# Ledger of designs, part 103: peptides against a protein of PDB entry 7Q4I

Target 1, 281 residues: chain A of PDB entry 7Q4I
Amino acid sequence: HENSTIAERLYSEVRVLCWIMTNPSNHQKKARHVKRTWGKRCNKLIFMSSAKDDELDAVALPVGEGRNNLWGKTKEAYKYIYEHHINDADWFLKADDDTYTIVENMRYMLYPYSPETPVYFGCKFKPYVKQGYMSGGAGYVLSREAVRRFVVEALPNPKLCKSDNSGAEDVEIGKCLQNVNVLAGDSRDSNGRGRFFPFVPEHHLIPSHTDKKFWYWQYIFYKTDEGLDCCSDNAISFHYVSPNQMYVLDYLIYHLRPYGIINTPDALPNKLAVGELMPEI

## One batch from the design tools (peptide; made by RFdiffusion4, then SolubleMPNN)

Design b2_p17_7_s2 (from b2_p17_7, 10 letters changed)
Fold by OpenDDE base, seed 2:
Structure b2_p17_7_s2 (fold): chain B 281 residues (1-281), chain A 17 residues (1-17)
Amino acid sequence: as target 1 above (281 residues)
Amino acid sequence: SHKRILEDIEELLKLLS
């Protein structure tokens, strides 16, 4: 008895290719659970690895494994996407194999934007990059134009984009994107609440006595509240989600319903012109 | 209440961690 008409519309109009950062040791342990849960709601789902896996639909990128190769893997992943899949979607999400994403909420956020607008979204951090950069763990989504600029304009130029494969992946792509005038968008909802989260829901929703010294509070670009007001009702992503938690989240979000409560979706906003962003909140 | 639901979810997630 669920009406998914608007979600189906957005699935068609806001096409999302999701690529998952993984490695061969995590194909069975983590990545397959992404495929069986939230990844099935992407228009296209690709696992970026160092080894091919036909069951998973994993691509073997020409990179080594380890944390020091994450930037290299990101570069090769987007090269692969640009070469093979740039027209298969409008938006291109990077997520980890322990990231959970509510793709419908992402489509809702992205709906007003043109994929020809050079913009990307995620959990914006303020250090290292003037306009900010998006946290790698929370996942980040590039417009088609952002991918084009990254691959065609930034990557070939060592002055614009780091040629080495070392470095913090999220910072390095943030630098590259800034250098080609890809805008770091504001992913907050109309109430100023975040949508992309670099931690599990528990860590954001429960006002832990987070030591005010916790690095996160120094890194966040936008001020956020703790507790229930931390997170949008249309939250998009959480990080450090175990395989078991992915199934729980799938059940809670897509199956569990409080009887007698009908959620009427807000009207879709007006579409923006190419290059236009939503007004600051 | 939304609060109770969130608490239950958090507890469940904690048990699965």
Scores: peptide ipSAE 0.021, ipTM 0.570, DockQ to the pose 0.033
Fold by OpenDDE base, seed 1:
Structure b2_p17_7_s2 (fold): chain B 281 residues (1-281), chain A 17 residues (1-17)
Amino acid sequence: as target 1 above (281 residues)
Amino acid sequence: SHKRILEDIEELLKLLS
């Protein structure tokens, strides 16, 4: 009963490989639920772990488990992607096993960009990296060229990319990407509203939910409002989403429809040239 | 209104957290 023609077009033209950061203890508890919900809408879905799981499609990366190894896992994940999957997609999304992503909205955002443009998108934070970096929890998406530069140019050079596996993975990849001239894009919609969110919807949508002194307000690269104006109608991701909440979100977004309301999608923008970005708002 | 829908969703999500 749904007209998915545009979504189907974008599925073919804006190919997304999603890799999910997980661990063996979360394969059944969390990762499986990603696979059964939003992950099924990726062109390719890979779970990056320390143990192989054929049912999940999990890859055993040569890394240890623990928070101190997240950067190591990110490096190995992108190395694996570059070696095996660089041509399987145009864009490469990192997400956590508690991140929920509306992949169609991400494709819409990415549509005008060339995958040969060295760019990546996410929830941009301002500290530590001059151009900003993308919050790890909200998920971030690299162009194919960004992955190439990261793996081929940045990772092999300790001056460009941290060789140690310690550190905040999102900050470290942000530094590496900046050092190889991968641009930190603006993921906001045409109204200046954010699309990637490092928290659950509740924390963004409810006015005065967070203290103005909360670190987040000091970290966000672009000013954002609270309440309904916080978030794009085409929001892409939320973090700290429980497995149960994933199914609820999946139902609400893809199945529940108010009878008689038909949404007409906006026209797709013109495609940009290689190296061209949308103007920042 | 969209606001009411979002509020309902947020309440539901909160209950599931």
Scores: peptide ipSAE 0.016, ipTM 0.552, DockQ to the pose 0.034
Fold by OpenDDE base, seed 4:
Structure b2_p17_7_s2 (fold): chain B 281 residues (1-281), chain A 17 residues (1-17)
Amino acid sequence: as target 1 above (281 residues)
Amino acid sequence: SHKRILEDIEELLKLLS
């Protein structure tokens, strides 16, 4: 009874490699649940770890574990992707092992863009980086050209990209990408609503859930509302999603249907030229 | 009605946290 023709088309035309930030202690606790839920909808799924796991399809990167090594792991992950997988996809998503992603909605957002455009998307934050940077927890997606520039142009140059493995991973990659003219895109929908969220749905959808003095309101690049107007109908990601919540979200999004309500997808936008971005809202 | 459904989902997600 479902018509997935457009989703199947986008699966073929907007190829996404998803790499998941994880560690050996989370392979069974968290990462396997990503693999069993939303990760199945990626064109390619790789778990980036410090230990190999053939059941999970985890890669052992030459990095230590701990929060102070997340930047090091990100650098090695993209180096690995560039060396082995740069032609396996058009777009390259970083997500955490507690991030949930609606990959079809991401493909819809990415459809008009050329993968040869140096651009990346996510939940844009305003501090530290002039053009902004993408929140690590919400996940962020690089074009193929952005990955090339990051690995080939930025990483080898200590003046462009931090050689030390310390620091906030999302801020550091944001600095590196800016320094090689990779653009921080606008991931909002046509109504100006966000698509990438650094928290669970509850924290965004419920009005007055968070204190107005909460750091998030000072960090967001674009003004966002709370409640129903907070989030796109085509939202892409949420963070701090437990393994159990991933299965619930999978059921609610892909299986549960209200009888008698038929949704028709919006028409696909026109494709942009290389280097062209959608107009800012 | 739509808002209520979303609230119910959020409550469920909270219980699973």
Scores: peptide ipSAE 0.021, ipTM 0.590, DockQ to the pose 0.034
Fold by OpenDDE base, seed 5:
Structure b2_p17_7_s2 (fold): chain B 281 residues (1-281), chain A 17 residues (1-17)
Amino acid sequence: as target 1 above (281 residues)
Amino acid sequence: SHKRILEDIEELLKLLS
């Protein structure tokens, strides 16, 4: 049996609402498997779609389907969250229906930060946005204040936020957030290792999986390595995870144990003041 | 030892993709 005392504490103190980007054709194929695996560890789980599904807890957003409407869905999703759920959590995670997230590791990263700090985290990319933006596929998490600024200050102003629904959703939200002084945080651990990943574990853990000309190396904001040093021991997310892989990951992370090995968690850091960020590594 | 375990996991995940 496990001692989950610290995880239970963080579940209460670092409340996370997870919203999942999906569509009606993926409700049964993908989204339900998120709900049955890592999504159950969120404090609140909502699926953002174009059709309502009461069994899934899916919301019908007033947007069309297709890749050209992802930005529209993101805007409407956060409007919905702000209107109905802004006080139900402290942090608000966007993920895809093929993203896998270790929510306990995300709570650990977020613990020192105030939800009233205008900040968001994810896999930071450097192009298009001066401070960087967070990769959509890896998932990104906004503080409550970041959501407020996005919905109340950015979205209503076409000079601050793109009014049409076209464009790369992760780039567009990154532009909007920068324009309202929401900070693009550093999600790396104390060893400088990443926590949010836009690919499956294999693509990051295996050295030389991709050549150095691969676009990812030009996009990544922070210098990163491949192999065992690529990823934090407290990694948060991976993308392009199939439904079957989600169940395997759930088993490996939460059930499989090497007998006789006891893991003791590190002490929690001190909480930061409102507006304060962790020191750069 | 850890490297081997990770390789095995990655191979398993690859088979399920």
Scores: peptide ipSAE 0.019, ipTM 0.553, DockQ to the pose 0.034

Design b2_p17_7_s3 (from b2_p17_7, 11 letters changed)
Fold by OpenDDE base, seed 2:
Structure b2_p17_7_s3 (fold): chain B 281 residues (1-281), chain A 17 residues (1-17)
Amino acid sequence: as target 1 above (281 residues)
Amino acid sequence: HHKKVEEDIEELKKLLE
């Protein structure tokens, strides 16, 4: 009794390649559960690792493991995508092996944008980068043009993009993207509610769950509230989601239904021209 | 969980120095 016609349309029209940041120790513990849950709703799913795993579809990137190599892994991941997969999708999502993503909600957000627009989306943070940068943990999505500019224009130029593999991955890509005029988009819904979240739903939904001095409130680019108004009804991602919680979220989002409540989707917005963004909220 | 996240951010900040 479910009508998925519009979701099927968006699956075809808004193609998303998801690449998952992982490591060999997490292939079985975490990454496998991404593949069995939300990752199956991507048009293409690739696990970026330091070791190959044919069962997982993991790619061995020429990088070491550890937090000090995450930037190196991100650079190599996007180089690999550009070389092998740039035409396989319109949008390119980075997520962690403990990120949960509602891909249909991401397609809805991305629908009006041209993949030839140099733009990327995520949970925007304000420090270090003038236009802001997207939180690594919440996941971030680049347009095809953004990937092209990153790999072809930014990465080869040490003045535009950090050549070594050290640094905060999300900040460094944010700097590189800004330097090649890739725009840090606004991922908020029409009510000004966020869609990408660097924590589990519980941490955002419960008022005063965090201290007002918590770093997150200093980092967020846009003003946000706690409680039910924290999060879009069309939220896209959450971070620090355990493997077991991924299956729970899959059940709650895709199977559990309150009887007698019918959700009618809003009409799709008009498509934007190349280089156009949605109006400011 | 919050403490772990804060520690992670502190570690990332050190990597930016």
Scores: peptide ipSAE 0.026, ipTM 0.648, DockQ to the pose 0.688
Fold by OpenDDE base, seed 1:
Structure b2_p17_7_s3 (fold): chain B 281 residues (1-281), chain A 17 residues (1-17)
Amino acid sequence: as target 1 above (281 residues)
Amino acid sequence: HHKKVEEDIEELKKLLE
């Protein structure tokens, strides 16, 4: 009953490999629910773990488990992708096993960009990295060129990229990417609304009397508003989404329709040249 | 960083309840 022609076009033209950060204890609890919901809309879906799971399509990376090893896992994940999958997609999304992603909205954002442009997108934070870095929980997407630069140029050089596995993975990859001139893109829509969110929709949509001292307001790179104007109509990701909430979101976004309301998509923007970015708003 | 974020989210959840 739906006209998916544009979405199908973008599925073919903007190929996305999604890799999911997980661990063996979460394969059944969390990761399988990603696979059954939004992960099925990726062109390629891989679960990065410490143990192989053929039912899940999980890869056993040569890393230990634990929060202190997330950076190690991220490095090994991108090494694995570069070695085995660099030509399977144009864009490479990292997400957590509790991140929900509207992949079609991500393809729409990415459409004008060349995958040969050294760029990555996500929820941009301002601390620690001059150009900013992308929040790990909201998920972040690298161009093919960004992956190449990360794996080939940054990772082998301890001066460019942290050699140990400690630290905040999102900050560390952000430092590495900056050091190889991968640009931290602007993922906001044409109205200046965010697309990648480090929290559940509820936390962004409901004007909480959040103390302006809340770390998020100090970390966010771009000024954002609370309430209904917080979020793009083409939002891409939310974090801390429970397995049950993934199914709810999947239903609400892809199945529930108000009868008689037809959304006409905006025209696709012109494609950018290699190295060209959309102007910041 | 991740732990702090999780704790802050839990606090936010409580504020939204």
Scores: peptide ipSAE 0.029, ipTM 0.699, DockQ to the pose 0.155
Fold by OpenDDE base, seed 4:
Structure b2_p17_7_s3 (fold): chain B 281 residues (1-281), chain A 17 residues (1-17)
Amino acid sequence: as target 1 above (281 residues)
Amino acid sequence: HHKKVEEDIEELKKLLE
C-alpha cells in the first residue's frame, strides 16, 4: 500500500487544468490515450480541437486545422479557458496529444508559487525572446495571473501580441507573455536538473555523441548535461510519447516498485509571496 | 519549427542507433 497523503494534499492545494492540443483525426489515435493515462491526474482535463467530441470532452475552437494554425488554436484555447474555467484551477498546462506529464511532480514544482504571480514554466529556450520562451512540445504551465494577462492585456493589442495565426506557437506566446511582464520561470530542480523535456526519455538519458551542432544544444536556455544528470528525479514531462508508451510509462511510474526500496518525499519548501520567484541556481 | 524538430529527432534517432 502506498501513502499518497502528500500527493492528495497537493491535488487540492495546487489545482491544475490541463488542456491538450489535438485535432479530429487524433481524437481516437492519440488524445483518448492521454485521457486514459496521465490526463486523469489533472484537476480538469480539456481537449482543444476543431470538432466537438463528447466522449473525449473535446471543445471545437473556431480555428482551422494544420501546423500553421497552432498559434491560432493556442490563442482561442486560452480565451476559452479564461471565459469558462479561469476559477476552476490555479495553474493551466498546455500539452500536446503525444506529451506525457507526471502531474504530481508539476504540483511539487508549483507549490511554493502564488497563482497570482505572473509566471509560467516549461523547457526554456533562449532564441527569439529575451527572457526565453517555453518549448511547445514539452508542455508549459501558466499561472492564473499569467492567463489573465495573456487574454486581457496581450491578445487584444496587436503591438503586444501577433494578431494573425501564423508562426511558431511557443515563440509567439513567449513574445506576448514577455510583453505583459509574465516571467519565464526556472523549472530546474535544486540540483540544476531539467523537469520539462521536448523529447522521449531515451533521447535525454542516453549519452549520445550527439553533434554539439545539434539545434537543441543551441536552443536550451540552461546548460544541461547528457546522461543520468540530464533529468530530475522529479521530472514533469516528455514529448513524442506514443500511445503505447503512455501506458508503459503509467505502469512504470505508478505501479512498478522495487521491493524493499522506500521513497521518502522531500519536505515541501516555504511558500513565496506574490511576485516572488525561487532564487536562481 | 515542429517540422524542423521532427526532422532533427529523426536525425538524432539515427545517431542513437
Scores: peptide ipSAE 0.029, ipTM 0.697, DockQ to the pose 0.157
Fold by OpenDDE base, seed 3:
Structure b2_p17_7_s3 (fold): chain B 281 residues (1-281), chain A 17 residues (1-17)
Amino acid sequence: as target 1 above (281 residues)
Amino acid sequence: HHKKVEEDIEELKKLLE
């Protein structure tokens, strides 16, 4: 009863490899629910762990577990992708095992860009990195060229990229990418609304009297409104999504329909040249 | 950084309850 012709076209033209940050204790608790929900809409799905799991398709990276090793795991994950999978996709998404992603909306955002453009997208934060960096929890997506520059140019040089495994992984990759001239893109829609979110939908959609002192308002690179105007109709990701909420979101987004309302997709934008970005809003 | 985020989210959840 649905026309998926455009989504099928984008699935073939905008190939996305999704890698999921996880650990052995979360394989059954969290990661398998990603595989059963939004992860099935990636062109390729890989779980990056410290232990192999053949049911999950998890890779055992040569890293320890714990928060202090997240940066180490990110470096090894992208090294693994570059060595084994760099030609299997055009774009490479990092997500956590509690991130939910609408992959079709990500393909729509990425469609005009060349994968040979050194760019990455996500929820942009302003501290620590001059051009900004992408929030780790919201997930971030690198072009094929961005992955190449990160692995080949940045990682081997301690002056460009931190050699130890300590630090916030999202800040550290942001520093490395800036040092090799990978651009921190603007993921906002044409109305200036965000697409990548570091919290659950409820926290963004409900105007809570969140203290204006909440760190998030100091970290966001672009000013965003609260409430229903916070979020693009083509939103891409949310973080801190429980396993149960992943199934709820899957049902609400892909199955539940208001009778008599037909969604007409917008026309695809023109493709950009290599190195060209969309105009800032 | 991650610890602070988790603490802030827990506080936010309490405000929404």
Scores: peptide ipSAE 0.029, ipTM 0.694, DockQ to the pose 0.155

Design b2_p17_7_s4 (from b2_p17_7, 12 letters changed)
Fold by OpenDDE base, seed 4:
Structure b2_p17_7_s4 (fold): chain B 281 residues (1-281), chain A 17 residues (1-17)
Amino acid sequence: as target 1 above (281 residues)
Amino acid sequence: LDEEIEKEIEAYEKLLS
């Protein structure tokens, strides 16, 4: 008895390629569970690894493994996407193999934007990059034009983009994107609530006695609160989600319903011109 | 925080240094 007409429309009009950061040791442990849950709602799903896996649809990138190679893997992943898949989607999501994403909510956020607008979205952090950068763990989504600028304009120029494979991948891509005038968008909803989250739902929803000195509070670009006002009703992503929690979230979001409660979706916003952003909140 | 999350946070902080 579900009416998915609007979700089906957005699936067609807001095409998303999801690439998953993984490694050979996590193909069966983590990545397979992404493929069996939220990854099936992407228009295209690719796993970026150092080894090929035809069952998973994993690509062997010419990179080493380990945290110190994540920036190298990100560069090669976007090069691969640009060469083989730039026309297969309008938007290009990076996520980890322990990130959970509600793709329909991402399509809703992206709907007003042109894919030819040089913009990207995620959980915006304030250090190191003047306009901010998007947290790697929460996942971040580039427009088609942002991917083009990154691969064609930034990556070939060592003055614009770090040639070494070391460093925090999210900071380094953020620097490169800023240097080619790709805008760090605002992913918050109309109430100023976040949509991309670098932790599990519990850590954002439950006011913790976490010390105000916790690094996250110093890194967030936009002021956010803990508790019920932390998170959009149209939240997009959470990080550090275990394989078991992915199946729980899939059940809770897509199957479990409170009897007698019907939600009517908000009207779609007007489409923006190329280069236009939503007003700041 | 889960011990795994703490280790990942520490690894991220090392990449930022």
Scores: peptide ipSAE 0.307, ipTM 0.841, DockQ to the pose 0.678
Fold by OpenDDE base, seed 3:
Structure b2_p17_7_s4 (fold): chain B 281 residues (1-281), chain A 17 residues (1-17)
Amino acid sequence: as target 1 above (281 residues)
Amino acid sequence: LDEEIEKEIEAYEKLLS
């Protein structure tokens, strides 16, 4: 028997809509496994595709397929969310169909923030965008106000937001959000450890797994370490997670327990005012 | 998995160019 009272409270108070970037060829191969694992812990789960799938709850967006259309899908996905679902949640997570997310840890991070604060969180990268941008693969979460500004203020203005569908999706949304004063938040925990990860746990947890010249070390906005100190005890996401690994992670995180070890959760922080951010570490 | 990641990284770099 588990006591989930705090998690149930946060499920009610920190409502998250998760939208999953997918395509028709991945509905059965990848997306359905998101739905069967971590996606069931979102308040609302929507799969954004180019074809409708009633079994998956996939939406057919008016976009083409392929990597060159990911920015087009992101724009249409947020337009769809704003039109149909803006009041169904407080926070709006983008994830890929191979991203795994611990939604309870995301709710814990988001709890102090107002959804009316123009802010978004994820794995912050430093190139191309002055304030930084959030890695697309690690997943990123927008406040309700950030979604409103993106759809209503940025997208209609070609000077603020790229009108064509080409370019890196995460960079382009990062530029648009900066141009409408949506703040790129710090998702690190109180110890300075990251919560959103653009690779599988193994690649972050194993020291020297990647070359020091690997692009990631040049892109990461905040200095990070390798090994166990790489990652928060309350980590939120990992990328390049295979369908099989999703079930393994679901088992390890939610079912497997070391007998006799009981975790006592930290107290919730004080809520911030609208427009207020946590101090940088 | 590493080969798949490398291919995706290469595709991402092309989108950034």
Scores: peptide ipSAE 0.279, ipTM 0.840, DockQ to the pose 0.720
Fold by OpenDDE base, seed 5:
Order: C-alpha cells, then sequence, then structure tokens
Structure b2_p17_7_s4 (fold): chain B 281 residues (1-281), chain A 17 residues (1-17)
C-alpha cells in the first residue's frame, strides 16, 4: 500500500490542465494511449485537433492539418483554453501525442510558484529568443497569467506575435511570450539536472548516444551531461514515446517497486510571492 | 525510432529557416 497524501495535496493545490496536440489520424493511434496512461493524472485533459471526438474529448479547432499549421493550432488551442477553461486550472501544459509526462513531478516543480506569476517552464533552448524558448516536443507549461498575457496582449498584436500560422510553433510562442514579459523559467532541480526532455530516456541516459556535433548540444540553454547525471530523479517529460512505451513507463513508474526500499519525499519548499522566481542554482 | 526522429528534426529545421 502507498501513502499518496502529498501527491493528493499537490493535485488539489497545483491544478494542471493538459492539452495534447494531435490530429484526426492520430486519435486512435496515439492520443487515446495518452488518455489511458499519464493524461489521467491531469486535473483536466483536452485533445486539440481539427475534428471533434467525444470519446477522446477532442476539440475541433478552426485550423488546417500539417506541420506548417502547428503554430496556428497552438494559437487557437490557447484561445480555446482562455475562453472555456482559464479558471479550471492554475497551470496549462502543452504536450504532443507522443510525449510522456510525470504530472506529480511537474506539480512538485510548480508548487512554490504563483499561477499569477507570468512564467513558463520546459526544456529551454537558447537560439532565436533572447531569454530562450521551451522545446515543443518536451512539452511546456504556462502559468494562468502567462496564458492571459499570451491570448489577451500578444495574439491580437501583429507587432508582438506572428499573425501567420507558419513557423516553428515553440519558437513563435517563445517570441510572443517574451514580448509580453512572460519569463522563461529554469526547470532544473537543486542539483542542476533537467526535468523536461525532448527525447526518450535512453537518448539522455546513455553516454555518447549522439555526436557532440548534434544540434541539441548547441540548442540547450543550460549545460547538461549525458548519463545518470543528465536527468533529475524528479524528471517530468520525455518525447518520441511510442504508445507501447507509454504503458511500459506507466508500469515502471507507478507499479513496479523494489521490495524493502522506502522513498521519503523531500519537504516542500516555501511558496514564492507573485512575480518571484526560485534562485538560480 | 532514430530515423523517425531524424526526419522530424529535418522538418523542424525547415520551419526555422
Amino acid sequence: as target 1 above (281 residues)
Amino acid sequence: LDEEIEKEIEAYEKLLS
């Protein structure tokens, strides 16, 4: 038997709406497996598509399909959230239909922050945006205030936010958020280890899996190592996770236990004031 | 998986250009 008292407290105090980027061809192939695994641990789960699916809880956004429309879909998704769901959560996670997320670890990271602080978190990349931007595939989470600023202040202004639907969605939202003073937070743990990952665990945990010339090492905002020191013990997300791997991860994280090992969680940090960030590590 | 990732990376780089 498990003691989930702290996790239950955080589920109540750190409410997360997860929206999943998908399309009609992936409703059955990918999206339903998110719903059956990690997505059930969100306070609210919505699938953003071009077609409605009542079994999945998919929304038909007024956008075309294809990679060139991902930015358009992201804009319409956040408009939909702001109109219908802005008070249903404190934090708003974007993930892909092949992203796996440990929502309890995300709540732990977010706990000290006010949802009225204009901040967002994810795997921070350094190019194109001065403060950095969060990798789309790893998933990124906006505070309620960040969503408000994005939808109300940024999107209506072509000088602050790209009106066209083309471009890399993660870069474009990063530009828009910077232009309305939403801060790109540091998601690393107290040991300087990352929590959001744009690849599967194997690609981060195994040293020399990629060449040092691999684009990722040029894009990361913070220095990171490969191997066991790559990743926080409280890691939040991984990308390129197949439907089968989602069930494997769900089993390994939530069911499989080494007999006789008791994990005692660290004490929760003090809550920050509105506008305050955790000290840099 | 690696080939799929490479194709997605190439598509992403095209969106950045």
Scores: peptide ipSAE 0.264, ipTM 0.835, DockQ to the pose 0.703
Fold by OpenDDE base, seed 2:
Structure b2_p17_7_s4 (fold): chain B 281 residues (1-281), chain A 17 residues (1-17)
Amino acid sequence: as target 1 above (281 residues)
Amino acid sequence: LDEEIEKEIEAYEKLLS
């Protein structure tokens, strides 16, 4: 007895293509479990690899494997998307094969924005890029216009975008996007709580005596609290989620219900004009 | 952090250097 009417509306109005960063060694170990869990809630799901896999729907990109090729794979993935899929969605999510995403919460965040607005969202980090960049592990989502600008305007110009395939992929795409005036959006909720997380829920929810020297606190663009106030009730993503944990999260989020508690969703915000962002909170 | 996460963070830091 669940009413999904608003979620179904958002599924049609806020179309999301999810591409998953993977490799041939992880097709069966990790990527398959994304496809069987949260990936099924994307409007389109593509696995970006170095080898084709018809069971997975994996694309063989013309790149090598290993961490030093992640930037190369990201560039080729977005080229492939632009060439074949730019009209199949409004928003284009990058995630890893160990990222878990609540796609309905992402659609809710994206709903007011025009896909023709040059914007992208994720867990914003402050180093290296003036406007910030989005953490690769937490996943990040580009508008259709952001993808167009990245592929058509940034990638062909070595002054705007790194031609080499080396470097941190999230930093490099962040530099490229800034250079073509794609805005690094604010993904926080109305209470200032984050939605994209570069770690598992446990690491964010439990105030660990994380040494104040932990790199995350130096990298995070917006000040966030530890504990229950760390995370939006409409959180979007977590990273380092094992295959088994993906099934646990699917059960907890979509099946397990506390009897007698009814969640009434907030009203949808007004849609923004092209180029307009939500007010800073 | 588990050993796998620590190793991935170290690898990321190397890409940033």
Scores: peptide ipSAE 0.241, ipTM 0.837, DockQ to the pose 0.695

